# Peptides against a protein of PDB entry 4X86, part 70

Target 1, 56 residues: chain A of PDB entry 4X86
Amino acid sequence: EGPQLLLSEAVSRAAKAAGARPLTSPESLSRDLEAPEVQESYRQQLRSDIQKRLQE

## One batch from the design tools (peptide; made by RFdiffusion4, then SolubleMPNN)

Design b2_p27_5_s4
Fold by OpenDDE base, seed 1:
Structure b2_p27_5_s4 (fold): chain B 56 residues (1-56), chain A 27 residues (1-27)
Amino acid sequence: as target 1 above (56 residues)
Amino acid sequence: SSAALAELIAAVDEYARAQLARYEWEY
């Protein structure tokens, strides 16, 4: 268990904030970002980052 | 607190923004 945030959602927000669009396609980008191994890496990093912030 | 929440959101955004570097973008 842990945070249920999606990397694809986070990247989408970041890209939107920058007014950026991928040179490939949104669908291809989403497919990459929604891959289980990619999402798991994000989950682990997110957990680590949150823990670091809570320790400040 | 609001400050603590802002820091957590910032941490999430930092990682997401770093991932953008893996791709090429147009504006």
Scores: peptide ipSAE 0.232, ipTM 0.639, DockQ to the pose 0.613
Fold by OpenDDE base, seed 3:
Structure b2_p27_5_s4 (fold): chain B 56 residues (1-56), chain A 27 residues (1-27)
Amino acid sequence: as target 1 above (56 residues)
Amino acid sequence: SSAALAELIAAVDEYARAQLARYEWEY
């Protein structure tokens, strides 16, 4: 129901918070993290994490 | 609640931070 958070966006946010930039390029990193299988894994992990937190 | 939301955001951030280790970074 809520908006899906892209892994690429999450990692980018984390990197920015750490003051870090990828050695290759932001575009290359985004390409890797936006791969469907990678994003799906993240979605599943996010869903699992949320469900666990809601049960607490 | 605001506390619950903060906790969820932290969990997402923790996962994202773990992915940082897969790459080389410059500061």
Scores: peptide ipSAE 0.343, ipTM 0.717, DockQ to the pose 0.660
Fold by OpenDDE base, seed 4:
Order: sequence, then structure tokens, then C-alpha cells
Structure b2_p27_5_s4 (fold): chain B 56 residues (1-56), chain A 27 residues (1-27)
Amino acid sequence: as target 1 above (56 residues)
Amino acid sequence: SSAALAELIAAVDEYARAQLARYEWEY
């Protein structure tokens, strides 16, 4: 329930927009960013951000 | 509102960009 945006996808989109590739590998980057604790923190931040901004 | 949606998109983008700074990149 709630927003289900992946941090890994967001970072990938940003990197693509900048024409950048990770020095290590896309897989290593994804592994870091898809860690459950990292993704959950991001999800909570997004939920909070959505709530705040929709109320503006 | 349209403004709220724009701010949301900007915030997500800013967060993603901040995460980029944690890694080394090639262009």
C-alpha cells in the first residue's frame, strides 16, 4: 500500500538523463539501492513527501 | 494541484540526484 517507486529506478533514470554510467556496474548499483532497509526508508520518505505536497 | 505535482516530481528527482553523488560515474 502506498507509493511503490523504486529508488534504483529513480537513480537509473537520473543517471540516464545525465548520460552517466556507474564505475562499478549497474548490477552492483541496483543491489545497493534495492537493499530492503534503503528502499523502505525511501518509500516512507516518498509517502511523506506526497502527503505534504498534495496538501499544499 | 499542478504545483503540488511539480514539487513532488522535483523532490523525487532531487533525491535521486543526491544518491548519484555516493558513487563514481563515467560519461
Scores: peptide ipSAE 0.347, ipTM 0.718, DockQ to the pose 0.638
Fold by OpenDDE base, seed 2:
Structure b2_p27_5_s4 (fold): chain B 56 residues (1-56), chain A 27 residues (1-27)
Amino acid sequence: as target 1 above (56 residues)
Amino acid sequence: SSAALAELIAAVDEYARAQLARYEWEY
């Protein structure tokens, strides 16, 4: 369970805020960032960060 | 609290920006 925020979405938002586009394509970038192992690592990091902040 | 929420958003943003560094970008 937990929040289902995609790393690809987070990176896309950050890139947009910076006015940047990948040299390849948004689709290729999304493919890389949506890899299961990458997304799982992000989910775990996000979960850990939330837990730490809730205890402060 | 609002402060905790701000820190969380900042942490997520930093993580995303770290991933941005793995790629080459154009502006």
Scores: peptide ipSAE 0.351, ipTM 0.733, DockQ to the pose 0.615

Design b2_p27_6_s1 (from b2_p27_6, 13 letters changed)
Fold by OpenDDE base, seed 1:
Structure b2_p27_6_s1 (fold): chain B 56 residues (1-56), chain A 27 residues (1-27)
Amino acid sequence: as target 1 above (56 residues)
Amino acid sequence: SAFEEAARAQREELVALALRELRQEIL
């Protein structure tokens, strides 16, 4: 049923790569991004992108 | 507050960065 990647994981690694420190905290940021509605929205967007790419 | 607004803006920037890098990796 589409990709199972976590938005929180993606943001964590991107922040580290960019040398960025969350103003609140890494824990607070992860908590926000792990909310079910946020994760589902991200999953749907990613699935849509993949489907479009495969149909080109 | 200014802090809360800055934190929200930063979160949006980090999400955008993460999505861009992930799409480049997968697609």
Scores: peptide ipSAE 0.477, ipTM 0.839, DockQ to the pose 0.627
Fold by OpenDDE base, seed 3:
Structure b2_p27_6_s1 (fold): chain B 56 residues (1-56), chain A 27 residues (1-27)
Amino acid sequence: as target 1 above (56 residues)
Amino acid sequence: SAFEEAARAQREELVALALRELRQEIL
């Protein structure tokens, strides 16, 4: 168990920090990244990364 | 189309950037 993080929010922050403008639009990008299957994959990857780090 | 392909490539790049920054923050 860990903190709940949203991929759409993470990407929004990263894009703004980098000064990047999505070719489609910020809204379209966020909509794509808020799809349940995409968010779940992100959560699983993050958990996996944490576990791998703990095993080092 | 070329536009759609470029948009998908950019999305993947932004996701990679976001994940890198988040890992640095929490790991």
Scores: peptide ipSAE 0.478, ipTM 0.840, DockQ to the pose 0.613
Fold by OpenDDE base, seed 2:
Parts: structure tokens; C-alpha cells; sequence
Structure b2_p27_6_s1 (fold): chain B 56 residues (1-56), chain A 27 residues (1-27)
């Protein structure tokens, strides 16, 4: 369970908000961040952070 | 190459930025 948030989407939003321009391209960056192993690691990290916050 | 190294460094910074903003939103 937990929110369905993609790392690639989060990075795209943050880059836009900060006015950052990827050296490669937005498309290339998104492709790299959509790798299954990368997305899964992100999901696990987010879940862990939320759980730690709930224990405080 | 220098370009590839710079691109990897920038990617890491963008990920860190995204995670920080997300934590502020969710936590």
C-alpha cells in the first residue's frame, strides 16, 4: 500500500519548479528513472521514511 | 567523459531535490 508516486514524476516536478534543465534531456532523465529497480528502491525508501515518522 | 560525469552528478542532485520536496509534502 501507500501512495502511488513515481520517482520520474517527482523529479520532473522538482526540476520544473526549480527551473533546472537536465544536461541530457527531460526524456532521457525520465527513462533512466523509470527503471524498475530504481522505482522499487524509491518506493521502499519512501515507505520507510513514512514509517519512521509515524513512530516519532 | 566530463559530460557524462556532470550529467550523473546533476541527476543525483535532482533526485535529492525531489525527495526533499516530497518529504515536505507527505511527512
Amino acid sequence: as target 1 above (56 residues)
Amino acid sequence: SAFEEAARAQREELVALALRELRQEIL
Scores: peptide ipSAE 0.476, ipTM 0.839, DockQ to the pose 0.631
Fold by OpenDDE base, seed 4:
Structure b2_p27_6_s1 (fold): chain B 56 residues (1-56), chain A 27 residues (1-27)
Amino acid sequence: as target 1 above (56 residues)
Amino acid sequence: SAFEEAARAQREELVALALRELRQEIL
């Protein structure tokens, strides 16, 4: 259960909206952000934020 | 290297931007 959003997808959207271009490349950036430990940390943070909001 | 340090700094800024926008959308 919990949110099923990808950090790499969120960053890609934000970079596009801001007109920001990665110094390395979009592919290299996505590869870094798709690392399992990075994605899991993001998922846990997002889940925690949602739970806090529901408790208000 | 200076390039690697700049790239890491940019990645951190982009992640912060993405999380801010996503939290505004979801919360």
Scores: peptide ipSAE 0.475, ipTM 0.839, DockQ to the pose 0.632

Design b2_p27_6_s2 (from b2_p27_6, 16 letters changed)
Fold by OpenDDE base, seed 3:
Structure b2_p27_6_s2 (fold): chain B 56 residues (1-56), chain A 27 residues (1-27)
Amino acid sequence: as target 1 above (56 residues)
Amino acid sequence: AEFEERARAEREALVELAMRRLRQEIL
């Protein structure tokens, strides 16, 4: 349950929208952000934010 | 090294940007 947007994809979209040109290559950056522990941390943070919003 | 330090900082900044944009879109 909840958004299924991957962190790597979200960062890619954000970087493009902002015109960012990171030192790290897109491939290396995606590899880092697709690590299971990183993705799960992102998902939990987003889920927590949604839950808090619903309680307001 | 200094390069790795800057690269890490950029990654963290991009993650923060992505989270902000997503919250604006969903919440």
Scores: peptide ipSAE 0.420, ipTM 0.817, DockQ to the pose 0.629
Fold by OpenDDE base, seed 4:
Parts: sequence; structure tokens; C-alpha cells
Structure b2_p27_6_s2 (fold): chain B 56 residues (1-56), chain A 27 residues (1-27)
Amino acid sequence: as target 1 above (56 residues)
Amino acid sequence: AEFEERARAEREALVELAMRRLRQEIL
């Protein structure tokens, strides 16, 4: 349940918008960010933030 | 070790940037 956003996609958009050029290759970075445990942690944090905002 | 530390720091910085932007756009 909740928005279906990929952490890897969010990071790609942010990096592009900021003109960031990390030393880690895009392929290696994407691989790290697409790991299931990393994506799940991101989803939980996002859901928690949304819920807190709605409860304010 | 130095490369791994820098790579980790860059990843953490990018994730934080992405989360900040997302909160600004959605929340």
C-alpha cells in the first residue's frame, strides 16, 4: 500500500536536478539502491512521513 | 577503504537529497 516510487529513480532525478556527478558510476549506484532491503526501508520511511503529515 | 568511505558518503548524500526533494514535492 502507498505510493509506488523507486528510490533509484528518486535519486536519479535529484542528482540530475542538482548537477551532481558522484564518483560512483550510475550503474553501480542504481544496483545499490535497487536492493530489496534498501527499497523497502525507503518505502517505509516515505509511508511514515505521509502518515505523519496527514495526522497533523 | 578511502574509496568505499567516499562512495558511501556520496550515496547517503544523494539519498538525503532525494528524500528532501520528495518531501517538498509531495508532503
Scores: peptide ipSAE 0.419, ipTM 0.818, DockQ to the pose 0.550
Fold by OpenDDE base, seed 1:
Order: sequence, then structure tokens, then C-alpha cells
Structure b2_p27_6_s2 (fold): chain B 56 residues (1-56), chain A 27 residues (1-27)
Amino acid sequence: as target 1 above (56 residues)
Amino acid sequence: AEFEERARAEREALVELAMRRLRQEIL
């Protein structure tokens, strides 16, 4: 349960919006960000932020 | 080594940017 947004998608959108051209290719960057442990850490951060927002 | 370190720094900066944008949109 919890948020199902992908970090790789969020980073892709952010990079495009900022006009960023990182050294790492889009394919390699996405591969790194789609690793399950990385995605899980991202999910936990979002879940925590949402819970804090609801308690304010 | 220099390029790898720069690439890591860029990735971390992009993640931070993405998280900030997402908080603005969702929270």
C-alpha cells in the first residue's frame, strides 16, 4: 500500500522542466532510479510526507 | 573518477529537484 509513483518518472519530468542535461544518459539514469531499493526509499519518503501533511 | 563523481552529484541534484516538485503538486 501507499504511493505508486515512480521516482524515475518524477526525475525525468524534473530534468525536462529544468532543461538539465546530465552526464548520465536517460537510459542509464532511469535504470539506476528504477532499482527496487531506490524506489522503496522514495515510496517511504512520500508516505511519510503524506502522513505528516494529514496530521498538520 | 571525476566524471563518475560528477554524474553522482547530478543524479542526487535531480532527485532533490523531483522531490520538491512532487511535494508542490501532491502535498
Scores: peptide ipSAE 0.422, ipTM 0.819, DockQ to the pose 0.619
Fold by OpenDDE base, seed 2:
Structure b2_p27_6_s2 (fold): chain B 56 residues (1-56), chain A 27 residues (1-27)
Amino acid sequence: as target 1 above (56 residues)
Amino acid sequence: AEFEERARAEREALVELAMRRLRQEIL
């Protein structure tokens, strides 16, 4: 339940928008961010933020 | 060692930036 967004995609878009050029290559960065446990942590944090906003 | 530490810091900063942008877009 909740929005289905990829952390790797979100980071890619954010980096591009900010003009950031990390030392780590885009390929290596994406590999790290596509790990299931990392993606799940991101989803839970976003879900928590949404729930808190709805309760205000 | 220094490269690894800098790379980790950059990754964390990018994740934080992405989360901020998503909160602005979704919330």
Scores: peptide ipSAE 0.420, ipTM 0.817, DockQ to the pose 0.596

Design b2_p27_6_s3 (from b2_p27_6, 16 letters changed)
Fold by OpenDDE base, seed 4:
Structure b2_p27_6_s3 (fold): chain B 56 residues (1-56), chain A 27 residues (1-27)
Amino acid sequence: as target 1 above (56 residues)
Amino acid sequence: SSFAEAARRQREELLRLALERLRQEIL
């Protein structure tokens, strides 16, 4: 359930909007964010937030 | 190291920003 938006995509958009420049590098950051455990944590948080909103 | 710690903090900030932005746009 919920929209499928990759964590790396979300962070990229947020960074661009904020004018933020990763200290390591965009490539290094993207690589880290592609880790399955990181993406799963993000998905769970997003799903939880959506479920909470639907219950309100 | 100072750099490693700063990088980790920045990553955490970016993750927070991403989630907050998504919550505002989708939820």
Scores: peptide ipSAE 0.378, ipTM 0.795, DockQ to the pose 0.605
Fold by OpenDDE base, seed 2:
Structure b2_p27_6_s3 (fold): chain B 56 residues (1-56), chain A 27 residues (1-27)
Amino acid sequence: as target 1 above (56 residues)
Amino acid sequence: SSFAEAARRQREELLRLALERLRQEIL
């Protein structure tokens, strides 16, 4: 339940928009961001922000 | 190492940017 957005995709889009290039590599960064616990933390933050907006 | 620390700092910044961008687009 909730938004289905991959953290790795969100970071990739943000980096591209900002003209940022990972110091290690895009591939290395993606591997780090694919960790389940990292993805879950991101999902929870996003869900929380949406809920707060709906309550305003 | 200095490089490892810089890489970690950059990762944290990119995560922040990703979340802020998503807030702007969705919220």
Scores: peptide ipSAE 0.375, ipTM 0.795, DockQ to the pose 0.602
Fold by OpenDDE base, seed 5:
Structure b2_p27_6_s3 (fold): chain B 56 residues (1-56), chain A 27 residues (1-27)
Amino acid sequence: as target 1 above (56 residues)
Amino acid sequence: SSFAEAARRQREELLRLALERLRQEIL
């Protein structure tokens, strides 16, 4: 449960907003961010943050 | 290498940016 947000998309949007260009390449960065373990850790962080806010 | 280290630092910075933006949008 929770929002289905892709880390790769979130980072892409953030990079564009910040005017940042990945040193390696956007494609290389995306591949790293698409790794299941990376995405899962991201999801858990968001879930934790949401739960924390709801408890406040 | 210096390049690899810089790339890792940049990735970490972008991750922080992304999380903060989403926290602002969702929370």
Scores: peptide ipSAE 0.379, ipTM 0.796, DockQ to the pose 0.618
Fold by OpenDDE base, seed 1:
Structure b2_p27_6_s3 (fold): chain B 56 residues (1-56), chain A 27 residues (1-27)
Amino acid sequence: as target 1 above (56 residues)
Amino acid sequence: SSFAEAARRQREELLRLALERLRQEIL
């Protein structure tokens, strides 16, 4: 239930747009961002933001 | 180490940028 956007993809797009290069590596960063607990936290924040917008 | 700390700070910054970009594009 809820949005199925991937945090790793969102960060990759943001990094490219900002011209940022991960200090460790893109692969290591992606691995960290794909951790279930990290993705869940992101999902909850996104869901909350959507709910706030719909209630405006 | 200073490198590990910098990497953690950078990760947090990228997370912030990702959320802000998504809010602009979708929300």
Scores: peptide ipSAE 0.378, ipTM 0.796, DockQ to the pose 0.612

Design b2_p27_6_s4 (from b2_p27_6, 18 letters changed)
Fold by OpenDDE base, seed 3:
Structure b2_p27_6_s4 (fold): chain B 56 residues (1-56), chain A 27 residues (1-27)
Amino acid sequence: as target 1 above (56 residues)
Amino acid sequence: SSMAEAERRQREELVELALRRLRQEIL
């Protein structure tokens, strides 16, 4: 349960929208952000933010 | 190295940008 979003995809979309070019490469950046521990931290942060918003 | 530091800093900025955009959409 909860949003099924990938940090790597979110960053890719944001970078494209902003016209930002990763210094290393888009592929290298995505690889780093797809690490399980990084993705899980992102998911937990997002879930926490949503829960806090619902409690306001 | 200075390049490695720049890459790390840019990654952090891109993550922050992505999170901000996502929060605007979801919250």
Scores: peptide ipSAE 0.422, ipTM 0.823, DockQ to the pose 0.603
Fold by OpenDDE base, seed 1:
Structure b2_p27_6_s4 (fold): chain B 56 residues (1-56), chain A 27 residues (1-27)
Amino acid sequence: as target 1 above (56 residues)
Amino acid sequence: SSMAEAERRQREELVELALRRLRQEIL
């Protein structure tokens, strides 16, 4: 239940748009951001933001 | 190390950028 957006994907798009190059590698960065605990925290934050927006 | 600190800072900056762009897109 809730949003299914991936933080790793969002960061990849943002990095590309900004012309930013990870100091390690895109793959290493993506791996870190795909960790279950990181993704869960992101999902909760996004859900909270959506709820706040709908309640305005 | 200085490299580890730089990597961590860059990751945090990219996450912040991503969240900002996503909020602009869908919220």
Scores: peptide ipSAE 0.426, ipTM 0.825, DockQ to the pose 0.616
Fold by OpenDDE base, seed 4:
Structure b2_p27_6_s4 (fold): chain B 56 residues (1-56), chain A 27 residues (1-27)
Amino acid sequence: as target 1 above (56 residues)
Amino acid sequence: SSMAEAERRQREELVELALRRLRQEIL
């Protein structure tokens, strides 16, 4: 239920657009952001934000 | 560790940047 967006992809696009270079590495950063607990927290936040917007 | 702290701060900044961009585009 809800939009299926990946935090790792969102961060990758944002970093590219900003010309940011991860200090660790793009691969290591993506791995960390793809951790299930991190992705789940992101999904919940996104769902909550969308619901709030729809109720306005 | 100074390096570990810098990496954590940058990760937090990138996540915040991504969320702001996404909210602007979708919400």
Scores: peptide ipSAE 0.420, ipTM 0.823, DockQ to the pose 0.599
Fold by OpenDDE base, seed 2:
Structure b2_p27_6_s4 (fold): chain B 56 residues (1-56), chain A 27 residues (1-27)
Amino acid sequence: as target 1 above (56 residues)
Amino acid sequence: SSMAEAERRQREELVELALRRLRQEIL
């Protein structure tokens, strides 16, 4: 349940929009952010934020 | 190393930026 968003995609979009260039490389950064535990933590934080917003 | 620390800090900043932008878009 909840939105299906990838942290790596979110970061890539944000970096592009801000004109930021990763010091290592976009590919290396994405690889680090695609770790399952990192993605799961991101999903949980997003879900929590949505739930809090709905309760206001 | 100094370079490794800089890369780590930038990664953290980019994640924070992404989260802020996402909250603005969907919340």
Scores: peptide ipSAE 0.421, ipTM 0.822, DockQ to the pose 0.604

Design b2_p27_7_s1 (from b2_p27_7, 15 letters changed)
Fold by OpenDDE base, seed 2:
Structure b2_p27_7_s1 (fold): chain B 56 residues (1-56), chain A 27 residues (1-27)
Amino acid sequence: as target 1 above (56 residues)
Amino acid sequence: AAEAQREQLVALALQRYRQDLEAYFQQ
């Protein structure tokens, strides 16, 4: 598998693994997390984490 | 409550991601 590159997918899988049920709904939660600015913030964090590891 | 849960789920996802990333680089 490997690291999930989409925040919405990462949260979906994390919730399932933890047995957590979103209070709103899986669909509503995914819609919020798929907002461009939210996904971009996640992408920037991933990029930063990867770059740090490449420098080690 | 829903907002707090969302924040918790995002934190959990990030934790899992970083663990997966470490494992990826160690393979």
Scores: peptide ipSAE 0.539, ipTM 0.853, DockQ to the pose 0.898
Fold by OpenDDE base, seed 3:
Structure b2_p27_7_s1 (fold): chain B 56 residues (1-56), chain A 27 residues (1-27)
Amino acid sequence: as target 1 above (56 residues)
Amino acid sequence: AAEAQREQLVALALQRYRQDLEAYFQQ
């Protein structure tokens, strides 16, 4: 429940919900999305979204 | 092909996240 803070997990859940099968593999996709720079980019987007809502 | 699919899945994940975030703050 609630917003998923990990991009890899968010994508995994989204893919399952949509019935999508990664062309490479779920494991390969997760590995790519767990890269520090990729996760950090996601985290910054989350922070920005939260800050905007706190300022409303 | 795989790169395009990954981009689509990330976009879907972000969409779902934002929906969950809005619901969280509306309580």
Scores: peptide ipSAE 0.540, ipTM 0.853, DockQ to the pose 0.872
Fold by OpenDDE base, seed 5:
Structure b2_p27_7_s1 (fold): chain B 56 residues (1-56), chain A 27 residues (1-27)
Amino acid sequence: as target 1 above (56 residues)
Amino acid sequence: AAEAQREQLVALALQRYRQDLEAYFQQ
């Protein structure tokens, strides 16, 4: 409930909802998306989006 | 390709996130 703060979890849920099966594997995909630099990019995007809405 | 699929899944996740974020702030 509410926006997902973890990219890996967000993608996992999205894939599930879409009935999509990762070509590599769910585990491999999650590993890639859990990489610190990837998650940080997502986190930064979240922060930016939230800040914009708080400024409205 | 796996990379293309991953990109698509990330895009879908971001779309869902933004929808959830809008709903969150509108409450």
Scores: peptide ipSAE 0.541, ipTM 0.854, DockQ to the pose 0.871
Fold by OpenDDE base, seed 1:
Structure b2_p27_7_s1 (fold): chain B 56 residues (1-56), chain A 27 residues (1-27)
Amino acid sequence: as target 1 above (56 residues)
Amino acid sequence: AAEAQREQLVALALQRYRQDLEAYFQQ
């Protein structure tokens, strides 16, 4: 299905795969990771990684 | 504790993302 474009989804799936249960609850964790500034940081990192690979 | 766990989960997510990204471009 490819790399996750949303950090909140990426973390949720990673946690599930690792069997990790958020101490603050999944809902609270998701809310933090869905914050615009947090998602933007992830988006920029994602864009950078993609650009590097397209230029190779 | 909760903050440390969050950081660990983010790190894990990024690791998985990078693996998925490489796999995507290998298609």
Scores: peptide ipSAE 0.538, ipTM 0.852, DockQ to the pose 0.898

Design b2_p27_7_s2 (from b2_p27_7, 15 letters changed)
Fold by OpenDDE base, seed 2:
Structure b2_p27_7_s2 (fold): chain B 56 residues (1-56), chain A 27 residues (1-27)
Amino acid sequence: as target 1 above (56 residues)
Amino acid sequence: AAAAQRAALVARALAELRQQLDQYFQQ
């Protein structure tokens, strides 16, 4: 899966778990999530978090 | 406020991801 799908899924799941929904339109949220900088940051964070666990 | 809320959702997503990783690796 690409960063866009991973991030969108994670945000959706987190929102559901927290019982919170965006007050803005889904389109506005999607636009923010599709920003290259955001996707790259998420990819890096995911990789970093996995690496930390593997090194323990 | 809207931008702050969206940022908070992303932050929560990362927190949930870390929790899932902890569970997967039994930490």
Scores: peptide ipSAE 0.045, ipTM 0.450, DockQ to the pose 0.596; fails the geometry check
Fold by OpenDDE base, seed 3:
Structure b2_p27_7_s2 (fold): chain B 56 residues (1-56), chain A 27 residues (1-27)
Amino acid sequence: as target 1 above (56 residues)
Amino acid sequence: AAAAQRAALVARALAELRQQLDQYFQQ
């Protein structure tokens, strides 16, 4: 699985957990999530979070 | 508006991920 798959799955779970639904189409959400800078930011945050927990 | 809502969903996703990571590393 790549960053896109991980991010998509995470957002899906978050939406269900929060009881939230996008006001725009799923395509609009997908477009935003597919942006390279968004995926990279998510990857960096994931790596950072793992590193922090390994250091704890 | 809608963009802010989508950003909030991403932020919540990261929060949920952090919780799952905490649970994993507590093993």
Scores: peptide ipSAE 0.046, ipTM 0.459, DockQ to the pose 0.661
Fold by OpenDDE base, seed 1:
Structure b2_p27_7_s2 (fold): chain B 56 residues (1-56), chain A 27 residues (1-27)
Amino acid sequence: as target 1 above (56 residues)
Amino acid sequence: AAAAQRAALVARALAELRQQLDQYFQQ
């Protein structure tokens, strides 16, 4: 349970909230966000954050 | 510069996700 955000969706929301626009094309950014190493870092951080909250 | 910008966007996304998790688990 809890929020389920894909990295691409999370970045999209963050970009809108921050008023940031990618210097590269949207499709290039999407490809970068789909890269395994980037996606894995996101997954690890998500898991770590959840575990921290469960331990509180 | 573009790489740094993308890294900043990812960092912001993770920060906002953490905020959402905080709100969820504190309710």
Scores: peptide ipSAE 0.047, ipTM 0.455, DockQ to the pose 0.764
Fold by OpenDDE base, seed 4:
Structure b2_p27_7_s2 (fold): chain B 56 residues (1-56), chain A 27 residues (1-27)
Amino acid sequence: as target 1 above (56 residues)
Amino acid sequence: AAAAQRAALVARALAELRQQLDQYFQQ
């Protein structure tokens, strides 16, 4: 499972939990989520958060 | 505004992920 799949699924679940619907097209949202800098930032944050919690 | 909405969804996803991790690790 790559960053794109993880981030896309996380955003979808978060939106559902918050009762939020994007006003823009799903394609526009997907385009933003597919940006390599966004995917990398999410991957780093995910790894960092897991590591911090394992070390506490 | 549309960009801000998309950014908010990502921020919410990260917040919920952090919450789930905290629950999982009991922290």
Scores: peptide ipSAE 0.043, ipTM 0.444, DockQ to the pose 0.586

Design b2_p27_7_s4 (from b2_p27_7, 15 letters changed)
Fold by OpenDDE base, seed 5:
Structure b2_p27_7_s4 (fold): chain B 56 residues (1-56), chain A 27 residues (1-27)
Amino acid sequence: as target 1 above (56 residues)
Amino acid sequence: AARAQREELVRLALERLRQDLDAYFQQ
């Protein structure tokens, strides 16, 4: 489908693909991953990864 | 254990992201 811009969605899809069940709950995991500071860290990583590929 | 699993899931997501980005920029 393409690169996921939201960490929560990225992890959700990755978990499904791996057949992983969150030890707490999907809801608790999503809540953690939707925290603004966590999403911002993901956004920065995404930006860095894109910039790297634009420079190649 | 939950933290370790979360970290692993994030790692998997990042790896998947980079695979998707590679595919995108190789089109």
Scores: peptide ipSAE 0.633, ipTM 0.890, DockQ to the pose 0.852
Fold by OpenDDE base, seed 3:
Structure b2_p27_7_s4 (fold): chain B 56 residues (1-56), chain A 27 residues (1-27)
Amino acid sequence: as target 1 above (56 residues)
Amino acid sequence: AARAQREELVRLALERLRQDLDAYFQQ
């Protein structure tokens, strides 16, 4: 519950909710999304989204 | 195909994130 701070977990939950099955595999998808540069990009987006809401 | 699907899943995750943030800040 609540905002997910990890991209890999966020995508896993989103995929399940949408009934989507990764074309490669859940494991390979998670591995790609756990790459430091990819996770950092998500973290920056999360921070930006939080900041926007704090300013409203 | 796999890349396009990954991009789609990331977009879904971001949309879900923003929904969760809206709910969090409206409590």
Scores: peptide ipSAE 0.629, ipTM 0.889, DockQ to the pose 0.859
Fold by OpenDDE base, seed 2:
Structure b2_p27_7_s4 (fold): chain B 56 residues (1-56), chain A 27 residues (1-27)
Amino acid sequence: as target 1 above (56 residues)
Amino acid sequence: AARAQREELVRLALERLRQDLDAYFQQ
């Protein structure tokens, strides 16, 4: 695939790849990670990581 | 336990993100 732009999707794919099963449920976990402030924090990390690689 | 697992899953997602970005910029 490629870099995931949504935190909820990134965590979902990472969990599946690692064989990790959420203790609550995938749906409940995704709901928590879809909060605007949480997604914004992820977006900032993504932006920072891209900028670092563009400057290398 | 659920909160700790959520934090760990986010960490895994960030690690995977950086791997994907490395691959993207090395193409």
Scores: peptide ipSAE 0.630, ipTM 0.889, DockQ to the pose 0.865
Fold by OpenDDE base, seed 1:
Structure b2_p27_7_s4 (fold): chain B 56 residues (1-56), chain A 27 residues (1-27)
Amino acid sequence: as target 1 above (56 residues)
Amino acid sequence: AARAQREELVRLALERLRQDLDAYFQQ
């Protein structure tokens, strides 16, 4: 489906692919990953990874 | 344990992201 722009979605899909079950709950995990500061950190990483590939 | 699992899931997500980006830029 292509690169995921939201960390919560990225983790959700990765967990499903790995067959991992969150120890707390999917809802609690999503809430943590949707926090603005956490999503911003992911956005910065995503931007860096894109820039790296644009310069290759 | 829950924190460790979350960190592992984030790691997996980032690895998957980079794979998806590689595929995207090869299209």
Scores: peptide ipSAE 0.631, ipTM 0.889, DockQ to the pose 0.870

